Peptides against a protein of PDB entry 6B4J. Designs and how they scored, part 160

Target 1, 315 residues: chain A of PDB entry 6B4J
Amino acid sequence: DITMQWYQQLQDASMQCVLTFEGLTNSKDSQAKKIKMDLQKAATIPVSQISTIAGSKLKEIFDKIHSLLSGKPVQSGGRSVSVTLNPQGLDFVQYKLAEKFVKQGEEEVASHHEAAFPIAVVASGIWELHPRVGDLILAHLHKKCPYSVPFYPTFKEGMALEDYQRMLGYQVKDSKVEQQDNFLKRMSGMIRLYAAIIQLRWPYGNRQEIHPHGLNHGWRWLAQILNMEPLSDVTATLLFDFLEVCGNALMKQYQVQFWKMLILIKEDYFPRIEAITSSGQMGSFIRLKQFLEKCLQHKDIPVPKGFLTSSFWRS

## One batch from the design tools (peptide; made by RFdiffusion4, then SolubleMPNN)

Design b1_p22_6_s3 (from b1_p22_6, 9 letters changed)
Fold by OpenDDE base, seed 5:
Structure b1_p22_6_s3 (fold): chain B 315 residues (1-315), chain A 22 residues (1-22)
Amino acid sequence: as target 1 above (315 residues)
Amino acid sequence: KLEEIREELKKNQYTPPAPEPP
């Protein structure tokens, strides 16, 4: 399976990355610990500062992240910080930065869907300049949200139930599994972030280059989902999230072919979702139904709320 | 028509269509 091979390759690369900076993470030296913490803050704080407020602020954040990844010193917490402070500093920063982008999907976007766009445009722009960060974003995303690949983890003989639940993307703490609503909220945030990344380009970059992970991956994601049996509540939720965020972009890119896919979703796949939807899960089902019906009726998919406009970049 | 679309999508699941001009 090509999809699973890709998944495994990214996970292996991520694991190898962790091994490369193990010396930094496991060091008992006080200076090494200080460097680690400074690098971690320098990598993650700028991402947490991403907001919908002003394009100028977003550019400053981007420039800071890019400078850090380029080996230049940056100011963080009143200190000068550089990846050159430790031989493993760059690998560590790339990993933590990628992890933080996905975490913003899981937390910030999950609670505020509009936050997907400013986070995604920075992530996309950094990915163009630093491909390894992009691969690590995918690795973190796939691990936390296997539905972003997409694949559905299977229970294997001898597997602990908690481990299976974690593979499905559930948080398990003190032998308590996360509630379904919280799980779906986090998955929604990550899918929305992904759907935003694949359609956005950093406006101050080299636009002649091909998007490193563009809308072709959006088409692939939909095609893969449609070739899988739907999961109760999960499929309806995430399919809606994905289409709401990137449906307009896919429509513009693939036009007639995309409308054929949308008809297939409505007429062929949606009944399969309906067949597995319980009365308690009708919310996600109805939301998807209404979205599909509206789009097909109007022959249009609206631009998502929070989409970055020219006015945003002038602010 | 739907079956044809399904078959095409299944066959080309890893190969997105060419972007259509606006």
Scores: peptide ipSAE 0.330, ipTM 0.903, DockQ to the pose 0.867
Fold by OpenDDE base, seed 1:
Structure b1_p22_6_s3 (fold): chain B 315 residues (1-315), chain A 22 residues (1-22)
Amino acid sequence: as target 1 above (315 residues)
Amino acid sequence: KLEEIREELKKNQYTPPAPEPP
């Protein structure tokens, strides 16, 4: 399966990255520990500062991240920090930055769906300039949310139940599995972030270039989901999240072909979701139903709430 | 019609259609 090969390649690249900076992460040296912490903060704090407040602030954050990745010194925690402080600094920063973007999906976007757009536009712009960061974003995303690939992890003989639950994306702490609502909330956040990334371009970059991971991947994701048997609650939830965030963009890009896909979802795939939906799980199903019916009735998919406008970039 | 769409999508699952001009 080409999709699984791609998944594995990204995971392997991520693992190799971790091995590359192992010397920095495992060092007992006081200076190395300090550098590690400074680099980690420099990579992650700017991402946490992303907000819907002002386009100018977003530009400052972008410029800071780009400067750091370019080997320039940046101010972090009152100190000058550079990836040149350690030979493994760049790899470490790229990994931690990518990890942080995905973490903002599972935490910030999960709680505030509108936050997907400012985070995604920065991630997209950084990906355009630093392709390795993009690959690492995918690797982190795929590991935390296999549904973003998409694939459904299977239980293997001899596997511990907890390990299977973790493969599915559940958090397991002290032999307690995460509640389904919290799980779906985190998965939703990550899918929404992904759906935003594939459609957004940094406005201050070379927009004539092809998006490094654009809407063609959105089409691919939908096509692959539709070729899979639905999972109870999960498929309905994430399909809604995806379509709500990038459905308008896909409609504009693929027009007639996208409407054919939407009809296929409503008429062919939706009954398959219904067949596996229990009475206690009807919430996600009903929400998807209402969304699809509204879109088909109006022959339009609304621009998602929080979509960045020209006024945002002038602020 | 739906079956044709399904078959086309299965066949072309990795190949998005050509973007249509606005």
Scores: peptide ipSAE 0.326, ipTM 0.902, DockQ to the pose 0.858
Fold by OpenDDE base, seed 2:
Structure b1_p22_6_s3 (fold): chain B 315 residues (1-315), chain A 22 residues (1-22)
Amino acid sequence: as target 1 above (315 residues)
Amino acid sequence: KLEEIREELKKNQYTPPAPEPP
């Protein structure tokens, strides 16, 4: 399976990255520990500062992240920080930066869906300039949300139930599995972030270049989801999240072919989702149904709430 | 028509259609 090979390659690359900077992370040296903490803060704090407030602020954040990844010194916590402070500093920063982008999907976007767009445009722009960060974003995303690949993890013989639950993307703490609503909320945030990344380009970059992970991956994701048996509650939820965020962009890009896909979802895939939907899970199903019916009726998919406008970039 | 769409999508799941001009 090509998709599973791709998944595994990204996971292997991520694991190899961790091994590469192990010297930095496992050092008992006081200076190395300080460098690690400074680099971690320099990589993650700017991402946490991303907001919907002003385009100018977003540019400053982008420039800071790019400068850090380019080996330039940046100010972080009142200190000058550079990846050159340690031979493994760049690998560590790339990994932690990618991890933080995905974490913003899992946490910030999960709670505030509109936050997907400013986070995604920065992530996309950084990915364009630093492809390794993009691969690591995918690796982190895929590990936390296998549905972003997409695939459904299978229970293997001898596997502990908790390990299976973690593979499915659930958080398990003190032998307690995460509540379904919280699980779906986190998965939704990550899918929404992904759906935003694949459609957004950094406006101050070289727009003549091809998007490093563009809408073609959106088409692929939908196609693969539709070729899979639906998963109870998950499929309806994430399909809605994905289409709400990138459906307009996909419609504009693929037009007639995209409408054929929407018809296929409505007429062929919905009955399969319905067949596995319990009475307590009808909310996600109904939401998806109403969305698609409205889109098909109006022959339009609305621009998502929070989409970045020209006025945002002038602010 | 739906079956045709399904088969086409299955066949081309890794190769998106060409972008249509606006």
Scores: peptide ipSAE 0.329, ipTM 0.902, DockQ to the pose 0.873; fails the geometry check
Fold by OpenDDE base, seed 3:
Structure b1_p22_6_s3 (fold): chain B 315 residues (1-315), chain A 22 residues (1-22)
Amino acid sequence: as target 1 above (315 residues)
Amino acid sequence: KLEEIREELKKNQYTPPAPEPP
């Protein structure tokens, strides 16, 4: 399976990255610990500062992240910080930065869907300049949200139930599995972030370059989802999230072919979702239904709320 | 028509269609 090979390759690359900076992370040296902490803050704080407030602020954040990744010193916590402070500094920063982007999907976007766009445009722009960060974003995303690949993890013989639940993306603490609503909320945030990344380009980059992980991956994601058996509640939820965020972009990109896919979702895939939807899960199903019906009726998919306009970049 | 769309999608699941001009 090409998809699973891709998944595994990204996970392997992520694991290799962790091994590469293990010396930094496991160091008992006080200076190394300080450097680690400074680098971690320098990598993550700018991402947490991403907001919908102003394009100028977003540019400053982008420039700071890019400068850090480029080996330039940046100010963080009142100190000058550079990846050159440690031989493993760049790998560590790339990993932590990627992790933080996904975490913002999991947390910030999950709670504020409109936050997907400013986070995604920075992530996309950084990915364009730093492909390794992009691969690590995917690795983190896929690990936390296997549905972003997409695949449904399977229980294997000898596996602990908790480990299986974690593979599915659930948080398990003190032998208590995360509630379904919280799980879906986090998954939604990550899918929405992903759907935003694949459609957005950093406006101050070289627009002649191909998107490093563009709408073609959106098409692929949909195609793969539609070729899979739906998962109860999850598929309806995430399919809606994905289409709400990137459906307009996909429509513009693929036009007639996209509408064919949308019809296929409505007429062929919906019955399969319905067949596995319990009465208690009808909310997600109905939401998807209403969205698709509206889009098909109007022959249009609305621009998602929070989409970055030209006015945002002039602010 | 739906079957044709389904078969096309299965065939092209890893190969997105060409972007259509705006």
Scores: peptide ipSAE 0.342, ipTM 0.904, DockQ to the pose 0.839

Design b1_p22_6_s4 (from b1_p22_6, 11 letters changed)
Fold by OpenDDE base, seed 4:
Structure b1_p22_6_s4 (fold): chain B 315 residues (1-315), chain A 22 residues (1-22)
Amino acid sequence: as target 1 above (315 residues)
Amino acid sequence: DLEEIRAELLKNQYTPPPPEPP
């Protein structure tokens, strides 16, 4: 399976990255520990500062992240920080930055769906300049949200139930599995972030270049989902999240063929979702149904709330 | 026909169709 090979390659690359900076992360030296913490803050704080307030502020954040990844010193926590402070600094920063982007999907976007767009445009722009960060974003995303690949992890013989639950994307703390609503909320945030990344380009980059992970991956994702049996509650939820965020972009890109896909979802795939939907899960199903019916009726998919406009970049 | 649509859209290992001009 090509999809699973791709998944595994990204996980392997991520694992190799962790091994590369292990000396920095495991160091007991006080200076190394300080450098690690400074680099971690320099990588993660700018991402947490991403907001919809002003395009100029978003540019400042982008420039800071790019400068850090380029080996230039940046100010963080009142200190000058550079990846050159340690030979493993760049790998560590790339990993932590990518992890933080996914975490913003998991937390910020999960709570505020419109936050997907400013986070995604920065992530996309950084990915364009730093492909390794993009690969690590995918690796982190795929690990936390296998539905972003997409695949549904299977229980293997000898596997602990908790490990299986974690593979499915659930948080398990003190032998307590995460509640389904919280799980779906986090998965939704990550899918929405992904759906935003694949359609957005940093406006100050070379837009003539091919998107490093563009809308073709959106089509691939939908096609793969449609070739899978739906998962109870999960498929209806995440399919809605995905289409709400990138449906307009996919419509513009693929037009007639995308409308055929929506018809296929509505007429062929919905019965399969319905067949596995319990009465308590009907909300997600109904929401998806209503969205698709509205889109098909109006022959239009709305631009998602929070989509960045030209006016945002002038602010 | 939905089967024809499915076959058309999901062929070639999920390769997207060519982008259409706006």
Scores: peptide ipSAE 0.194, ipTM 0.842, DockQ to the pose 0.737
Fold by OpenDDE base, seed 2:
Parts: structure tokens; sequence; C-alpha cells
Structure b1_p22_6_s4 (fold): chain B 315 residues (1-315), chain A 22 residues (1-22)
């Protein structure tokens, strides 16, 4: 399975990255610990500062992240910080930066769907300049949200239920699994972030280059989903999230072929979702239904709320 | 025919169709 091979390759690369900077992370030296903390802050704070407020501020954040990844000193926490402060500094920063982008999907986008776009455009732009960060974003995303691959983890013989739940993306703390609504909220945030990344280009980059992980991956994701049995509540939720965020972009890119895909979703796949949807899960089902029906009726998919406009970049 | 559509769209290991001009 090519999809699973890709998944595993990214996970292996991520694990190897962790091993590469373990010297920095495991150091007992006070200076090394200070460097680690400074690098971690330098990698993560700018991402947390991403907002929908002004394009100029977003550019400043992007430039700061890019400068850090380029080996230039940046100001963080009142100190000059550079990845050159430690031999493993670059690998560590790339890993922590990628982790933070995914975490913003899991937390910020989950709570504020519109936040997907400014986060995604920065992530896309950084990915274009720093492909390893992109691979690590995928690795973190895939691990936290297998549905972003997509695949559904299977229960294996001898597996603990809690471990299976964690593989499915659930948080399990003190033998308590998170509530389904919280789980779906986090998964939605990550899928929405992903759907935004694959369609957005940093406007101040070299736009002549191919998107490092573009809309072709959106088509792939849909195709893979359609070849999988739906999961109760999960599939309806995430399919809606994905289509709401990137459906307009896919429509513009693939036009007639995308409408065929949407018909296939509505007429062939949607009944399979219906068959596994309980009365308590009708919310996500109805939302997807209404979205598909509206899009097919109007022969249009709306631009998602929060999509970055030219006015945003002039602010 | 939905089966034909499925076969057309999901062929070639999920390779997307060529982008259509605007």
Amino acid sequence: as target 1 above (315 residues)
Amino acid sequence: DLEEIRAELLKNQYTPPPPEPP
C-alpha cells in the first residue's frame, strides 16, 4: 500500500529527527538547556502569534521564522537566538516548528476555524523554502490525525484498548478517553488546517514554483476516503471540514472532474455514511448532506469563511 | 453511470486529473 508506505516513511523520518537532536534534548549542561529552551521558544512563539488581524504582521512572523531556519539570529525572549548555537539546533527547531503548526491545527483551528488560513499560508510558505519542515508537519499531522493520511488504524491482537484509542487519535488520560465531541473538534481543526495548506501559497514567494504539497493531494485524499469504509461520525465530520475549506479550490482546479467526484460522494458514498449513522450522530450527517445538496444544486462551492483576501495583505 | 465515474476518477492510484483551464 503506497499510502501506508508514505505514512511510515514520514514517521521514520520524524523519529530519526528526534534521535538526531537527542544530544541537545538530553543534555544536563546548563548552557545546553538554556539553548534548547531558547530555540524552542524561537520556533514556537512566532507561530502562536499568527492571527487574522493584519497581513503585515503575518509577513513579520514569516520573515522571523524563515530567518531562524536560515541560520540567522532572531530576537526571542529578549535574547539573540540562532540555530547555530548547537549542532542539532536546526533539526530541533524544524521539528518543534512543525509540531507547533500541527498543534495550532489541533487547538486554535479547532476552536476558531478561520484561523486555519493565516496559519496555513505561513506553513505553506515555510514548507516551500524548507521542505524538511513540511515533511515533519505531515509526520506530526498523520500521527495525531490518521484520517489526514487517510487511514483508519486497526485493532491488533494483544493491543490494549487505550493504545488503540490513542492510535485512533483519542487522548487518553488516567484511563479516561476524551469525549467524542472534543475528539472530533481536534480532528476537524487538523483537517481544516491541512485543507488550507494544500491550497494556499505564500504571496511573497516564488509563485512560479509548484506547490510543495498542493491540491493534487486534496484529490488523493478524497479518492482514498471514497475507497474506505466510512467511520461513524468521523467520516461525515471530516469530509465536511475538508470540502468546506478546500472544495472551492478543488472545484476551480479540476472543474468538471471535481463535480463528478462530488456526485460520486453524494450518490454513491453518502448512502454508506447514512447506513452507519446513528440518531445521535445526525448532526454531522445532516451538515454534510446540506452542504453537498447546496453545492450540487447551485453548481458552486462557496469560498470558505476566513479565506485571505487581497485586503488582508494590504493591512 | 456511477460505476463508470468511480472507475474514471479513482484510477491510476488516485492520480488527479489534469487541471482544467479557468
Scores: peptide ipSAE 0.322, ipTM 0.881, DockQ to the pose 0.721
Fold by OpenDDE base, seed 3:
Order: structure tokens, then sequence, then C-alpha cells
Structure b1_p22_6_s4 (fold): chain B 315 residues (1-315), chain A 22 residues (1-22)
């Protein structure tokens, strides 16, 4: 399976990255520990500062991240920090930056769906300039949310139940599995972030270049989902999240072909979702149903709430 | 026919169709 090969390749690359900077992460040297912490903060704090408030602030954050990845010194925590402070510094920063972007999907976007867009446009712009960061974003995303690949992890003989639950994307802490609502909330955030990334371009970059991971991957994601058996609650939830965020962009890009896909979802795939939906899980199902019916009826998919406007970039 | 639509959209290992001009 090409999709699974791609998944595995990204995971392998991510693991190799971790091994590359292991000397930095496992060092007992006081100076190395200091450098590690400074680099980690320099990589992650700017991402946490991303907000929906002003385009000018977003540009400053982008420029800071790009400068750091370019080997330039940046101010972080009152100190000058550079990836050149350690030979493993760049790999470490790229990994931690990518991890942080996905974490913002998992946490910030999960709680505030509109936050997907400013985070995604920065991530997309950084990915364009730093492809390795993009690959690491995918690796982190796929590991935390296998549904972003998409694939459904299977239970293997001899596997511990907790390990299987973790593979499915559940958090397991102190032998307690995450509640389904919290799980779906986190998965939703990550899917929404991904759906935003694939459609957004950094407005101050060379927009004539091809998007490094564009809407063609959105089509692929939908096609793969439709070729899989639905999962209870998960499929309905994430399909809605994806379509709400990038459905308008896909409609504009693929037009008639996208409407055929939407009809296929509504008429062919939806009954399969319904067949596995319990009475207690009807919320996500009904929401998807209403969304699809509205879109098909109006022959339009609305621009998602929080989509960045020209006025945002002038602020 | 939904079967034909499915076959058309999911052919070629999920290769996306060409973008349509606006």
Amino acid sequence: as target 1 above (315 residues)
Amino acid sequence: DLEEIRAELLKNQYTPPPPEPP
C-alpha cells in the first residue's frame, strides 16, 4: 500500500532525526542542557504566540521562526539563540518546531477551531522554505492522529490493549484511557489544522511555486477515507471537520469532480456510517448529515469561520 | 450511477483530477 509506505517513510525519517540529535537530548553536560532548553524555547514559544489578532504579529512570528531555521541568531528568553550553538541544533529545532505545530492542532485548534488558520498559514510558509519541517509535521501528525494518513490501526496478536489504544491516538495516563469526547476533540483539532495547511499559502512568499503539500493531498485523503470502512463516531466527526475547513477550497479547485465526491459521500458512504452509529453517537452523524444536505441543497460550501481575510493581513 | 462515480473518483490510486479553471 503506497499510503502505508509513505506513512512508514515519514516515521522512519522522524526516528532518524531523533537519533541524529540524541547526543544533544541525552547530554549530561550543563552547557549542552542549557543550549537544548534555549533551542527548544526558541522553536516552540513563537508558535504558541500565534493568534488570530493581527497579521503584522503573525509576520513577526514567521520571520523569527524562519530566521532561527536559517541559522541566524534570534532573541529568546532574553538571550541570543542560534542553531549553530550545537551541531545537532538544526535537527533538534526542526523536530521540536514540527512537534509544536501539531501540538497546537491537538490543543489550541481543538478548543478554538478558528485558530487553525493562523497556525496553518505559518506552518505552510515554513514548510515551503524548510521542507524537512513539513515532513516532520506530517510524521508527528500521523503518529498522533493516524486518521490524518488516513489508516485505522489494527490490534495485533500479543499486543497490549494500552499500546493499541495509543496507536489509535488515545492518551493513556496512569493506565487510564482518555475519554472518547476528549479523544475526538484532539483528533478534530489536528484534522482541522491539516485541512487548513493544505489550502493556505504564506502571502509574503513566492506564491508562483507549487504548494509543498497542497489540495491534491486533500483529495487523496477523502478518497482514502471513502475506500475504508467507517469507524464509529470517528469517521463522521473527522469527515465533517475536514470538509468544514477545506471543503470550500476543494470545491473551488476541483468543482464538478468535487461535487461528485460529495454526492458519493452522501449517497454511498453515509449509509455505511449510519449502520455503525449507535443512538448515543448520533450527534456527529447528524452534524455531518446536515452539513452535506445543506451544501448539496445550496450548491455551495461556505468559507470556514476564521478564514484569513485581506483585512487580517493589513492589521 | 454511484458505482461509476466511485470508480471514476477512486481510480489510479486516488490520483486527484486536474484542477478546473475558475
Scores: peptide ipSAE 0.297, ipTM 0.876, DockQ to the pose 0.727
Fold by OpenDDE base, seed 1:
Structure b1_p22_6_s4 (fold): chain B 315 residues (1-315), chain A 22 residues (1-22)
Amino acid sequence: as target 1 above (315 residues)
Amino acid sequence: DLEEIRAELLKNQYTPPPPEPP
């Protein structure tokens, strides 16, 4: 399976990255610990600042992240910080930055769907300049949300239930599994972030270049979902999240062929979702139904709430 | 025909169709 091979390659690259900076992460030396903390803050704090700022401030954040990844010193916590402070500094920063982007999907976007767009445009722009960060974003995303690949993890003989639950993307703490609503909320945030990344380009980059992970991956995601049996509650939820965020962009890109796909979703795939939907899970199902019916009736998919406009970039 | 649509869209290992001009 090509999709599973791609998944595994990204996970292997991520694991290899962790091994490359193990010396920095496991060091007991006080100076190394300080450098690690300074680098971690320099990588993560700018990303945390994205969600509520003007276009000019977003550019400042982007420039700071890019400078850090380029080996230039940046100001963080009142200190000058550079990846050159440790031989493993760049690998560590790339990993932590990618992890933080996915975490913003999991937390910020999950609670505030409109936050997907400013986070995604920075992530896309950084990915264009630093491909390794993009691969690590995918690796983190795929591990936390296997539905972003997409694939549905299977229970293997001898596997602990908690390990299977974690593989499905659930948080398990003190032998307590995460509630379904919280799980779906986190998965939704990550899918929405992904759907935003694949359609957005950093406006101050070379827009003549091909998007490093563009709308063709949106088509691939939909095609893969449609070739899978639906998962109860999950498929209806995430399919809606994906289409709400990137459906307009896919419609503009693929036009007639995208409408054929939308008809296929409504007429062929949707009954398969219905067949596995219990009375207690009808909320996500009904929401997807209403969205599909509205889009097909109006022959249009609305621009998502929070989509970045020219006025945002002039602020 | 939905089956024809499925076959068309899901062929070639989910290769996207060519982008259409705006």
Scores: peptide ipSAE 0.243, ipTM 0.861, DockQ to the pose 0.724

